# Peptides against a protein of PDB entry 5B16, part 16

Target 1, 136 residues: chain A of PDB entry 5B16
Amino acid sequence: TPSRINHNERLEFLGDAVVEFLTSVHLYYLFPSLEEGGLATYRTAIVQNQHLAMLAKKLELDRFMLYAHGPDLCRESDLRHAMANCFEALIGAVYLEGSLEEAKQLFGRLLFNDPDLREVWLNYPLHPLQLQEPNT
Target 2, 136 residues: chain A of PDB entry 5B16 as posed
Amino acid sequence: TPSRINHNERLEFLGDAVVEFLTSVHLYYLFPSLEEGGLATYRTAIVQNQHLAMLAKKLELDRFMLYAHGPDLCRESDLRHAMANCFQALIGAVYLEGSLEEAKQLFGRLLFNDPDLREVWLNYPLHPLQLQEPNT

## One batch from the design tools (peptide; aimed at target 1 V120)

Design b2_p15_8 (made by RFdiffusion4)
Pose (drawn by RFdiffusion4):
Structure b2_p15_8 (pose): chain A 136 residues (1-136), chain P 15 residues (1-15)
Amino acid sequence: as target 2 above (136 residues)
Amino acid sequence: SSLLERVREFLDSLV
């Protein structure tokens, strides 16, 4: 009778929705002209596990992760995939303890390497229907 | 405007 609740699968399950939300909102507001197609395309291009793993390496998660040796089969696939999932678990935990804005800042800072692109991603404009009318 | 174009180009490169 093993304990499954001691895993990061909980914070991964949360992080999945967290990353999905951040990507959806940012890709929504930064492109008020783009339809659902491009939004889903960019979103599915970002939430990809390989991309999330390479993005996870920027945090050196492979050095801080509790990845144990398997029975016999242990390829790069298991390691990178573990990084991908553990990253979602990390951003899920940041979303939980810290505010949502801290998840926005984390994912935003981790996405674009150029600091000049982060200023746009993090500071998304209001909706066009809100832009025309300042008050109401 | 130019920074948004670069954001889009970067995102296109991911697709």

Design b2_p15_8_s1 (made by RFdiffusion4, then SolubleMPNN; from b2_p15_8 with S2E V7L E9A)
Fold by OpenDDE base, seed 1:
Structure b2_p15_8_s1 (fold): chain B 136 residues (1-136), chain A 15 residues (1-15)
Amino acid sequence: as target 1 above (136 residues)
Amino acid sequence: SELLERLRAFLDSLV
């Protein structure tokens, strides 16, 4: 049987894809005139370890990591990376056990403290040309 | 539009 570590790594793998996908989709719809380079720039910014670690901190994962694994996380970069991984694993788990919609909602809630921006991110109407797309 | 501008500003702050 797979270890818990292996399981978390698999969840991280899944979560990474989910976060990337959600970010891509939302950026695509929100900025219909933004070229690929700009979309990619924002995506990178959103999913980078530094930012995901910040989101993880909102879930107080830092306290958990320091308490449980402090000796192994002496460097800031190590802690940041670990927190980002845990965040991705969490999103992966939410997707796995729930749905993409649930992952979307959780990610959006954490991404924005401002409820108005959150609403725009989550529910911005599709661009007229995007309405003709068969897939989101 | 204003919200989109604020959103854009937020995203810019992450870059």
Scores: peptide ipSAE 0.691, ipTM 0.953, DockQ to the pose 0.843
OpenDDE base, seeds 2, 3, 4, 5: peptide ipSAE 0.688, 0.690, 0.690, 0.691; ipTM 0.950, 0.951, 0.950, 0.953; seed 4 fails the geometry check

Design b2_p15_8_s2 (made by RFdiffusion4, then SolubleMPNN; from b2_p15_8, 5 letters changed)
Fold by OpenDDE base, seed 3:
Structure b2_p15_8_s2 (fold): chain B 136 residues (1-136), chain A 15 residues (1-15)
Amino acid sequence: as target 1 above (136 residues)
Amino acid sequence: DELLKKVKEFLDSLV
């Protein structure tokens, strides 16, 4: 039987792929005229540890990490790295026990605080019923 | 178009 640490590492492995995939798909459809280099630049920015740690903070994972692993996270960079990994494991778990759709919704909800921008990210290109909306 | 522009601006801020 694998250890709990081993299990979390496996979830992180899966979550890393899910985050990369979701990010790639949404960028691809949002920016149809952007070259591969530009798409890759945005993807890197979204999935880098620094940004994922910020998303993790919205879920208050920082409080969890400091409570459970405070002595091992004395450096800010160590905390950021741990939070990013924990976030990936969480997304992996959501995908595994739920669905890709649920992972997509969670990721989008955290990525954008503005609900209008969130809607664009999650549903672009727009559904036919949304095409005639004045603020699209 | 306006919302997409704002999305791009947000993404630019992450780079």
Scores: peptide ipSAE 0.701, ipTM 0.955, DockQ to the pose 0.895
OpenDDE base, seeds 1, 2, 4, 5: peptide ipSAE 0.701, 0.699, 0.702, 0.699; ipTM 0.954, 0.954, 0.955, 0.955; seeds 1, 2, 4, 5 fail the geometry check

Design b2_p15_8_s3 (made by RFdiffusion4, then SolubleMPNN; from b2_p15_8, 6 letters changed)
Fold by OpenDDE base, seed 4:
Structure b2_p15_8_s3 (fold): chain B 136 residues (1-136), chain A 15 residues (1-15)
Amino acid sequence: as target 1 above (136 residues)
Amino acid sequence: SELLAKLKAFLDSLV
């Protein structure tokens, strides 16, 4: 496997963790009375391939994927999976080369078209240590 | 709050 692909897979690995972490933290604080099962359900819904692919489409990653891998992505399900992976890799790269805060902002902007929901998601009070050290 | 209700509705739509 080419180094380029290996690097992308590594970024995907990192991005997967970042997306799951951000999702978990925000859900935890936004819904203090929601049981673990409910939190897990929402997390799964947010980070599932189908949803991440929709977020990826907002960044026109579908066009990118078709350009780069068109022949291998003839099925819609294959394209969704690839877009989700690419989205994770992108978030991983943003975290790696930028910051957790930048990853948070990008992810939040894509999650919600509604500006009110976006703001509550992005600016809901978090633990003081998280606010102090956003790149922890 | 209404915002939380809207957020929950959004999340429910993803499930």
Scores: peptide ipSAE 0.672, ipTM 0.949, DockQ to the pose 0.822
OpenDDE base, seeds 1, 2, 3, 5: peptide ipSAE 0.670, 0.663, 0.671, 0.665; ipTM 0.945, 0.945, 0.946, 0.945; seeds 2, 3, 5 fail the geometry check

Design b2_p15_8_s4 (made by RFdiffusion4, then SolubleMPNN; from b2_p15_8, 7 letters changed)
Fold by OpenDDE base, seed 4:
Structure b2_p15_8_s4 (fold): chain B 136 residues (1-136), chain A 15 residues (1-15)
Amino acid sequence: as target 1 above (136 residues)
Amino acid sequence: DEKLAKLREYLDSLV
């Protein structure tokens, strides 16, 4: 049986791919005229540690991390990195235990506080399974 | 599209 730390790292690995994929797909459909360089720039911006850490704060992962690992996270950059990793692990877990759609919904909800932006983001692309699973 | 433009602005702010 793998250690808890190893398990979290594995989930992070999976979550990293899920976040990368979802971001790529949505950007691709949202901006059909944007060149690859622009798409890549936005993707990098969305998935960078600084941004994911901000999303993690919405789940109060910063409080969790400081509670659990405070002495090891004395630097802001360390905390940010840890929060980003934890966020990825969370997305990975949601995908693993749930579905890509559930991961998509969670990620989209956290990306934007503005409901209009959430709607725009989550509508791209429109997957056929969304009609079957409207509450996922 | 206003919403898409707003999204673009947000994304630009992350760069």
Scores: peptide ipSAE 0.661, ipTM 0.951, DockQ to the pose 0.821
OpenDDE base, seeds 1, 2, 3, 5: peptide ipSAE 0.656, 0.652, 0.655, 0.656; ipTM 0.947, 0.947, 0.948, 0.950; seeds 1, 2, 3 fail the geometry check

## One batch from the design tools (peptide; aimed at target 1 H51)

Design b2_p16_1 (made by RFdiffusion4)
Pose (drawn by RFdiffusion4):
Structure b2_p16_1 (pose): chain A 136 residues (1-136), chain P 16 residues (1-16)
Amino acid sequence: as target 2 above (136 residues)
Amino acid sequence: SNLERVQEWLDELVAE
């Protein structure tokens, strides 16, 4: 009778929705002209596990992760995939303890390497229907 | 602009 609640699969399950939300909202507001197709395309291109793993390496998560040695089979696939999942678990935890804005800042700073692109991603404009009318 | 660069970077990412 093992304990499955001691994993990061909980915070991974939360982080999945967190990352999905951040990508969805940012890709929504930063492109008020783009339809659902491009939005889903960019989103599915970002939430990809390989991309989330390479993005996770920027946090050196491979050095701080509790990855144990397997029975015999232990390729790069298990390690990178573990990084991908553990990253979602991390941003889920940051979303939980810290505010949502802290998840926005974390994922936003981790996405673009150029600091000049982060200022756009983090500071998304209002909706066009809100832009025309300042008050109501 | 920086927004165009964000779009170009996203297009490069989709192309990969």

Design b2_p16_1_s1 (made by RFdiffusion4, then SolubleMPNN; from b2_p16_1, 7 letters changed)
Fold by OpenDDE base, seed 4:
Order: C-alpha cells, then sequence, then structure tokens
Structure b2_p16_1_s1 (fold): chain B 136 residues (1-136), chain A 16 residues (1-16)
C-alpha cells in the first residue's frame, strides 16, 4: 500500500496530464488560426505553477497548506509550488473519482471569473474548417 | 467580443 505522500504524488502526476490535455484541447479549438508556437505559449502560461497556485487560492488551498505544512512553507515561492502541486492532485482526484467532464468543469470554473468567458472556454464554437472534418 | 476578452486574459497570463 502506497504512502499518503506517494498517493498524492501519483494524483499530481495524473492531474498534470489532465490539466495539460484540457488546456491543449480548448486552445486548439478556440484559436484555429494560431500556430503551434502560440498555442504552446498560452498552454505554458495557463499550466505554470504560478498560475495554478492562483487557481488553488480560489479553493482556499493556501489555508489548507499553511495549516498542514506551515513550518515548511516559509517562502511564497515554496507555498506557490506546493499549492500548484496540490491543485494538480485535486484535478487528478476529480478525474479519477469522477470524470474528465467534471475535471473540465472545475478547471474552467476556476480559470475565469467572468461567467461569459467560462462559457466561451467550455463551449467553444467549432470553426467552419473544423466542421468540414468528420473525424474531429 | 468575449473571445477577444478571453484572448486578452491569456495574453495577460503570458506577460506575467
Amino acid sequence: as target 1 above (136 residues)
Amino acid sequence: SKLDQLLQKLDELVAE
């Protein structure tokens, strides 16, 4: 039986993939004319530790981390890194115990404070050229 | 448009 730490790290591993996948898919459909480099740049910005930590703060994971690991998180950078990892683990758990759809909804809800932007992100329209491809 | 606003948000993230 894996330790709690190992389990959390495994969830983080899974969550990292889920976050990257969801980000990639949504960017791909939202910006059909954007080149790979641009897509990658936006993806990096969305999934970087600093941003994920900000998303984690919306779930008050900072309070959780300080409660559980306060003495080990003296610097903001340490807290940010830990929060990002915890966020990934959470997304991993949501995917594992729930579904990709539930992970998508949670991630989208946190990604944008504006509900209209959430709608665009979550329910992106297909580009005319994309509609021409039956396998997409 | 909302798409433009979304793009602006992403640009801001890139700039951070």
Scores: peptide ipSAE 0.668, ipTM 0.952, DockQ to the pose 0.909
OpenDDE base, seeds 1, 2, 3, 5: peptide ipSAE 0.660, 0.662, 0.665, 0.657; ipTM 0.949, 0.949, 0.952, 0.950; seeds 1, 2 fail the geometry check

Design b2_p16_1_s2 (made by RFdiffusion4, then SolubleMPNN; from b2_p16_1, 6 letters changed)
Fold by OpenDDE base, seed 4:
Structure b2_p16_1_s2 (fold): chain B 136 residues (1-136), chain A 16 residues (1-16)
Amino acid sequence: as target 1 above (136 residues)
Amino acid sequence: SNLDKLRAFLDELVAE
């Protein structure tokens, strides 16, 4: 496998963890009375390929994917899957080259078109250690 | 509230 593909897959691996972590943390604090099952349900909905692909469209990754991989993405489901993976890789790269805070901000900005929802999502109290070291 | 609005958003997302 070409090094570029391996690198992208590694970034995807990292990004998947970052997206899941950020989602989990925010849900945990935003909904303190919600049981684990409910938290997991929300998390699944947020991080599923279909949703991440929609977020990826906001970055016009669909245009990028069609340009780079058009012949291999004949079905909508294939494009969606590829876009979701690319989105994860992007988040992974932002975390790797930037910080968790930058990844959080980007993810939150893309999650919601409504600025009020962005605010409640991003500004809700998180763990004190994360507040102290937002770049960790 | 914005939190209720967020919950509604998430519920809709789950329903999709």
Scores: peptide ipSAE 0.703, ipTM 0.957, DockQ to the pose 0.902
OpenDDE base, seeds 1, 2, 3, 5: peptide ipSAE 0.699, 0.696, 0.700, 0.699; ipTM 0.957, 0.954, 0.955, 0.957; seed 2 fails the geometry check

Design b2_p16_1_s3 (made by RFdiffusion4, then SolubleMPNN; from b2_p16_1, 8 letters changed)
Fold by OpenDDE base, seed 3:
Structure b2_p16_1_s3 (fold): chain B 136 residues (1-136), chain A 16 residues (1-16)
Amino acid sequence: as target 1 above (136 residues)
Amino acid sequence: SRLDQLLAYLDELVAQ
């Protein structure tokens, strides 16, 4: 129904912002000496449709999408775009019904299969100035 | 270091 589609698009809108924000915050703390251009480049790579679709595949959303919307997904690019949108809607829903922390944990767990990299991402070091001024 | 490994991972994402 149009109302269900609109609801999903609204969740996608929210999720897009949450994914962008979480990515920005983690990159900012992880790489305190990296210039803005580098931070922006890595953020773009993380939140692009191709990458988000890969994360969605870890949740088996590809199987779900093909089952529910197979006839509408004739091209690989169409499936990738749909999966990325669905992933954003999911993150939006987790944030809306849960918390930013829950969205952070889910997103971080999916970003890295390597446990060591996952730990670095989720438990990023504080900015050097914040070590001296912890309340900054 | 683990941070260097993470940076390398991100560089690979950029290359895709």
Scores: peptide ipSAE 0.644, ipTM 0.947, DockQ to the pose 0.919
OpenDDE base, seeds 1, 2, 4, 5: peptide ipSAE 0.638, 0.635, 0.642, 0.632; ipTM 0.947, 0.946, 0.947, 0.946

Design b2_p16_1_s4 (made by RFdiffusion4, then SolubleMPNN; from b2_p16_1, 7 letters changed)
Fold by OpenDDE base, seed 3:
Structure b2_p16_1_s4 (fold): chain B 136 residues (1-136), chain A 16 residues (1-16)
Amino acid sequence: as target 1 above (136 residues)
Amino acid sequence: SKMEKLLEFLDKLVAE
């Protein structure tokens, strides 16, 4: 039987890919005239541990992490890294047990506090195949 | 525009 840590790491692995993919797809379609370098730069910024940790705070994962792993997180950088990993694991779990659409919606809602930005990010036209199969 | 706002948001994020 795999350890709890192993399971979380696996979910993190999956979640990392989901976050990366969703970010890439949205950036690609939202900015059709943006060069690859710009797309990559924005993607990097969005998926950085520091940013994901900020998103994790919106879910109060900081409180959770301190409660569950306080002694192991003596540095703020360690906490941020752990929070980012936990956030990825959460997204991975949402995708795994739900759908890509659900992961997309959750991620989008957390990315922006501004409802206008949420609308643009989540509702911009996608590829026809994505429209036909929104959950994949 | 909303798109411009999004770009501004992303630019700020890159700068951090």
Scores: peptide ipSAE 0.708, ipTM 0.959, DockQ to the pose 0.898
OpenDDE base, seeds 1, 2, 4, 5: peptide ipSAE 0.704, 0.702, 0.707, 0.701; ipTM 0.958, 0.956, 0.959, 0.958; seed 2 fails the geometry check

Design b2_p16_2 (made by RFdiffusion4)
Pose (drawn by RFdiffusion4):
Structure b2_p16_2 (pose): chain A 136 residues (1-136), chain P 16 residues (1-16)
Amino acid sequence: as target 2 above (136 residues)
Amino acid sequence: LLERVQEELDKLVEEA
């Protein structure tokens, strides 16, 4: 009778929705002309596990992760996939304890390497229907 | 800057 609640699969399950939300909202507001197709395309291109793993390496998560040695089979696939999942667990935990804005800042700062692109991603404009009318 | 964000996103789509 093992304990499955001691994993990060909980915070991964939360982080999945967190990353999905951040990507969806940012890709929504930063492209008020782009339809659902491009939005889903960019989103599915970002939430990809390989991309999330390479993005996770920027936090050196492979050095701080509790990855144990397997029975015999232990390739790079298990390690990078573990980084990918553990990253979602991390951003889920940041989303939980810290505010949602802290998840926005974390994912935003981790996405673009150029600091000049982050200022746009983090500071998304209002909706065009809100842009025309300042008050209501 | 917004065009550059789109270009970087297109690169990510190409890599995916």

Design b2_p16_2_s1 (made by RFdiffusion4, then SolubleMPNN; from b2_p16_2, 8 letters changed)
Fold by OpenDDE base, seed 5:
Structure b2_p16_2_s1 (fold): chain B 136 residues (1-136), chain A 16 residues (1-16)
Amino acid sequence: as target 1 above (136 residues)
Amino acid sequence: KLEKLLEYLEQLVKEA
């Protein structure tokens, strides 16, 4: 059995892919006339550590991280990186124990404080998504 | 709404 650290790293790996995938799919369908460069730029902005850390604050992960790992997170950059990783691990866990749809809903709810933007992001018509689960 | 979303994303890029 893997250590807790190893488990978190694996969940982070999975969550990173899920966040990347969901972001890509939504951008692709929401903006059919946007060129690849624009899609890539927006995706990068959405999934970068700085932004994911901001999303993580909405779940009070900053307070959690400081409580659990305070001595190791003296710098804001270190905290931000750790929060982003923890956020990815959380999304990975939601996907693993739940579904891609549940991960999509959680991620979408956190992306936007504006309910109009949230609705557009989550409810825009998309093709059915079926992904093979990784071997366990 | 899509225009509003695009504007939001553009702002996000600038902040990144």
Scores: peptide ipSAE 0.666, ipTM 0.950, DockQ to the pose 0.866
OpenDDE base, seeds 1, 2, 3, 4: peptide ipSAE 0.662, 0.658, 0.663, 0.664; ipTM 0.950, 0.948, 0.950, 0.949; seed 4 fails the geometry check

Design b2_p16_2_s2 (made by RFdiffusion4, then SolubleMPNN; from b2_p16_2, 8 letters changed)
Fold by OpenDDE base, seed 5:
Order: structure tokens, then sequence, then C-alpha cells
Structure b2_p16_2_s2 (fold): chain B 136 residues (1-136), chain A 16 residues (1-16)
């Protein structure tokens, strides 16, 4: 039986993959004319610890972390890193217990405060050339 | 909306 720490690390591992996958797929379909370098730049920015921590703050994970791990999180950078990891673990858990669709919805909801932009992100139009590829 | 979305993502890049 794995420890709680090990379990969280495993969920983080899974969540990291899910977040990166969802980000990659949505960027790919949203910007069919954008070169790989541009896609990678957006992906890196979206899944970077700093940004994920900002998303985690919307779930008040900062308050949770300070309550649960306050003495170990003396610096903002440490808190940010922990929040990002916790966010990944959360997404991993949602995928594991629910589905990729549920993870997609949660991630999209947090990624965009603007409901119009969120709708575009979640329900992106397919480019005619993209129809030749397997849909995700 | 797509352009607005791209602008939003550009801001995320700047913050990174």
Amino acid sequence: as target 1 above (136 residues)
Amino acid sequence: LLEKLKEYLDEIVKQA
C-alpha cells in the first residue's frame, strides 16, 4: 500500500499528462496556422507551475496549503510549486475518478474567467484539414 | 473571439 505522499505523487504524474494533453489538443485545433514553436510557447506558459498555481488559487488551494502545510511553505515560490503540484494531482484525481471530459471541463472553467472565451476553448471549431486526423 | 482568446494567451505568455 503506497503512502499518501506516494499516492499524491502518482496522481500528480497522471494529472501533469492530462493537463499537457488537453492543452496541446485545444491549441492544435484552435490555431491550425500556428507553427509548432508558437504552439509550444503557449503550452509551456499554460502548464508552467506559475500559471497552474494561479489556477489553483481560484480553488483556494493557497488557503488550504497554508492551513495544512504552513510551516513548510515559508516562501511564495515554495507555495506556488506546491499549489501547482496539488492542482495536477487534483486534475489527475478527476480524470481517474471521473473522465477526461470532466477533467477538460474543470480545466477549461479555471483557465478562462470569460465565459465566451471558455466556450471557444471547450468547443473549438475543426479546420477542414484537421478532419483528416483522428478526433480527440 | 478567437483573436481575443489569442490575446489572452499572449498575456499568459508574458506572465510566464
Scores: peptide ipSAE 0.709, ipTM 0.956, DockQ to the pose 0.911
OpenDDE base, seeds 1, 2, 3, 4: peptide ipSAE 0.710, 0.708, 0.708, 0.706; ipTM 0.954, 0.954, 0.955, 0.954; seeds 1, 2, 4 fail the geometry check

Design b2_p16_2_s3 (made by RFdiffusion4, then SolubleMPNN; from b2_p16_2, 5 letters changed)
Fold by OpenDDE base, seed 5:
Structure b2_p16_2_s3 (fold): chain B 136 residues (1-136), chain A 16 residues (1-16)
Amino acid sequence: as target 1 above (136 residues)
Amino acid sequence: NLEKLKEYLDKLVEEA
């Protein structure tokens, strides 16, 4: 039986892949004329720790982290990194316990506060690929 | 709204 830390790291590993996959697919279909470099630039910006931490704040993970790990997170950079990892683990858990669609919806809702942008992001592409779950 | 999305992403890149 893995420790809680190990479990979170595994979920983070899965969530990182899910976030990157969803981001890649949506960008690919939304911007069919954009070159690979542009797609990669957008993807990097979306999945970067700084941005994921901002998304995590919408779930009040910052308050959770300070409550649970306050003494170890004295610097904002450390908190940001931890929040990003926790966000990835959360997405991983949603995918694992639910589905890719569930992860897509949650991620999309958090990406944009603007309902118009959210609608474009969530409703434009049809996902042609599916990720296989790890052996459990 | 795609142009609006692109503008948003461009700003995100600048902030990254």
Scores: peptide ipSAE 0.674, ipTM 0.952, DockQ to the pose 0.848
OpenDDE base, seeds 1, 2, 3, 4: peptide ipSAE 0.673, 0.671, 0.671, 0.673; ipTM 0.952, 0.952, 0.952, 0.951

Design b2_p16_2_s4 (made by RFdiffusion4, then SolubleMPNN; from b2_p16_2, 10 letters changed)
Fold by OpenDDE base, seed 1:
Structure b2_p16_2_s4 (fold): chain B 136 residues (1-136), chain A 16 residues (1-16)
Amino acid sequence: as target 1 above (136 residues)
Amino acid sequence: NLEKLLAYLEELVKQA
């Protein structure tokens, strides 16, 4: 049986893919004339550890991390990396236990403090199949 | 709003 740490790492693995996927899909549809290089650049900026760590702060994951792993996180860069991983694990868990749609909504709400940007991001038409999970 | 979003993303790129 995998340890709790192993389980968290597995959730990170899943969450990383979900965040990557959602980001890719939204960028793809939002910017139909943008070349692959531009799409990739924006995706990288969105999913990079530093940015995900900022999103994690909105959930006060920094306080949680310091409480649970303070002695192990002596540098800011270490904390950011851990927070990003924890954020990915959270998204992975939401997808696993909920749905891709729920993961999409949570991620979108956290991405933008500006309501206008949030609405554009979340309400842009997506293909219906992209909102569905595999049956098997 | 798409323009605003693009500007926001460009700022994120600068921070990368």
Scores: peptide ipSAE 0.651, ipTM 0.948, DockQ to the pose 0.862
OpenDDE base, seeds 2, 3, 4, 5: peptide ipSAE 0.647, 0.650, 0.651, 0.645; ipTM 0.947, 0.947, 0.947, 0.946

Design b2_p16_3 (made by RFdiffusion4)
Pose (drawn by RFdiffusion4):
Structure b2_p16_3 (pose): chain A 136 residues (1-136), chain P 16 residues (1-16)
Amino acid sequence: as target 2 above (136 residues)
Amino acid sequence: SNLERVQEWLDELVEE
């Protein structure tokens, strides 16, 4: 009778929705002209596990992760995938304890390497239907 | 603009 609640699969399950939300909202507001197709395309291109793993390496998560040695089979696939999942667990936890804005800042700072692109991603404009009318 | 660069970077990411 093992304990499955001691894993990061909980915070991964939360992080999945967190990353999905951040990508969806940012890709929504930063492209008020782009339809659902491009939005889903960009989103699915970002939420990809390989991309999330390479993005996780920027936090050196491979050095702080509790990855144990397997029975015999232990390729790079398990390690990188573990990084990908553990990253979602991390941003899920940041989303939980810290505010949602802290998840926005984390994922936003981790996405673009150029600091000049982060100022756009983090500071998304209002909706065009809100832009025309300042008050209501 | 920086928004165009964000879009170009996203297109490059989709192509990969």

Design b2_p16_3_s1 (made by RFdiffusion4, then SolubleMPNN; from b2_p16_3, 7 letters changed)
Fold by OpenDDE base, seed 4:
Structure b2_p16_3_s1 (fold): chain B 136 residues (1-136), chain A 16 residues (1-16)
Amino acid sequence: as target 1 above (136 residues)
Amino acid sequence: SNLDKLREFLDALVAE
C-alpha cells in the first residue's frame, strides 16, 4: 500500500542518516590524522549502494526482495539499489524501535566478517557524551 | 595491527 511504501521510505531516510553518522564518527576517531578528504572517501565507500547491498545480502534481503518485488527487479543494478534502500530502512527501524547502540552493533557486525576488525571498529573510543548516552 | 588491517580493508573497498 502507499502508506507502507511511505513508511519504508521514511525509515530509509532515517537509516541513511544513522549509517552516515555512525560511519563518520567511527572513521573520525579511528583515523585521527586522516584529512577530511580521506575520511570522506572511506565514508563514501562504506555507505554507497553497492556496499550496502552486499551487507544486505548477509541478511538474505536479496531473497526477500526477489520474493516481494521480483518482477520489478530485472537488472542486477535495480536489485542492488533496492537492497541498499531496504538495508537503510532496516537500520532506521532498529534505531527507531531500539537505540543508536543497537544500530551501531548491527551495522558493525555486518560490516566485517573478521571479528578482529569488528572489535577495533566497535570498541574504539568515541566521544564521552556518546558513551554516556549511547541510545540517543 | 588490527587498525592496519582495517585500513587495508577500507582501501580495498575504495578500490572496488
Scores: peptide ipSAE 0.702, ipTM 0.957, DockQ to the pose 0.900
OpenDDE base, seeds 1, 2, 3, 5: peptide ipSAE 0.698, 0.696, 0.698, 0.699; ipTM 0.955, 0.954, 0.955, 0.957; seed 2 fails the geometry check

Design b2_p16_3_s2 (made by RFdiffusion4, then SolubleMPNN; from b2_p16_3, 7 letters changed)
Fold by OpenDDE base, seed 3:
Structure b2_p16_3_s2 (fold): chain B 136 residues (1-136), chain A 16 residues (1-16)
Amino acid sequence: as target 1 above (136 residues)
Amino acid sequence: SNLDKLKEYLDKLVAE
């Protein structure tokens, strides 16, 4: 039987891919004239640990991490890294148990506090195949 | 536009 840590690491692995994929797709369609380098730069900024940790704070994962793993997180950088990993695991779990659409909605809602930015991110026209994805 | 605002937001994020 795999350990709890192993399970979380597997979810993190999946979530990392989901976050990167969703980010890539949205950037691709939002900025059709932006060169690959620019797209990659935006993606890196969005998915880097520091940013994901910020998103994790919106879910109060910082409190959770300190409660569950306080003694193991003696540095702020360690906490941020752990929070980012936990966030990825959460997105992975949402995708696994739900759908890519559900992961998309959750991620998009957390990315922006500004509802106008959230709207353009989530509702900009995407590829038809993505629009046909089942809810589960 | 909202897209322009989004780009500005992302530019700031890149700069961090």
Scores: peptide ipSAE 0.687, ipTM 0.955, DockQ to the pose 0.908
OpenDDE base, seeds 1, 2, 4, 5: peptide ipSAE 0.683, 0.683, 0.685, 0.687; ipTM 0.955, 0.955, 0.953, 0.954; seed 4 fails the geometry check

Design b2_p16_3_s3 (made by RFdiffusion4, then SolubleMPNN; from b2_p16_3, 9 letters changed)
Fold by OpenDDE base, seed 4:
Structure b2_p16_3_s3 (fold): chain B 136 residues (1-136), chain A 16 residues (1-16)
Amino acid sequence: as target 1 above (136 residues)
Amino acid sequence: SKLDELLAFLDKLVAE
């Protein structure tokens, strides 16, 4: 049986891929005229540790991390890094134990406080050209 | 539009 630490790292590995995938897919469909560079820039901004840590804070993971690992997280940057990793592990766990849809919903709920923006993100309209190419 | 607002949101994330 793998250690708890190894298990968390494995979940983080999975979650990292899930977060990147979901982000990529949503950006791709939301902005059909945006060039690759722009898509990549937005993806980077969404999945960077600083941002994921902010999402983690909405789940009060900061309190969890300080409780469990406080002495090792004296620097704000260390806390952000740990929170981001924990967030990825959480998304990985949701995907693993639930589904990609559940991971998508959780991620979307945390990404946007504005319910209207959340709705656009989660239920993006297909561009006319995309409608013509339903298999894309 | 909400899509424009979403884009603005993302632009802010990039700027941070």
Scores: peptide ipSAE 0.679, ipTM 0.953, DockQ to the pose 0.914
OpenDDE base, seeds 1, 2, 3, 5: peptide ipSAE 0.673, 0.671, 0.677, 0.674; ipTM 0.951, 0.950, 0.953, 0.953; seeds 1, 2 fail the geometry check

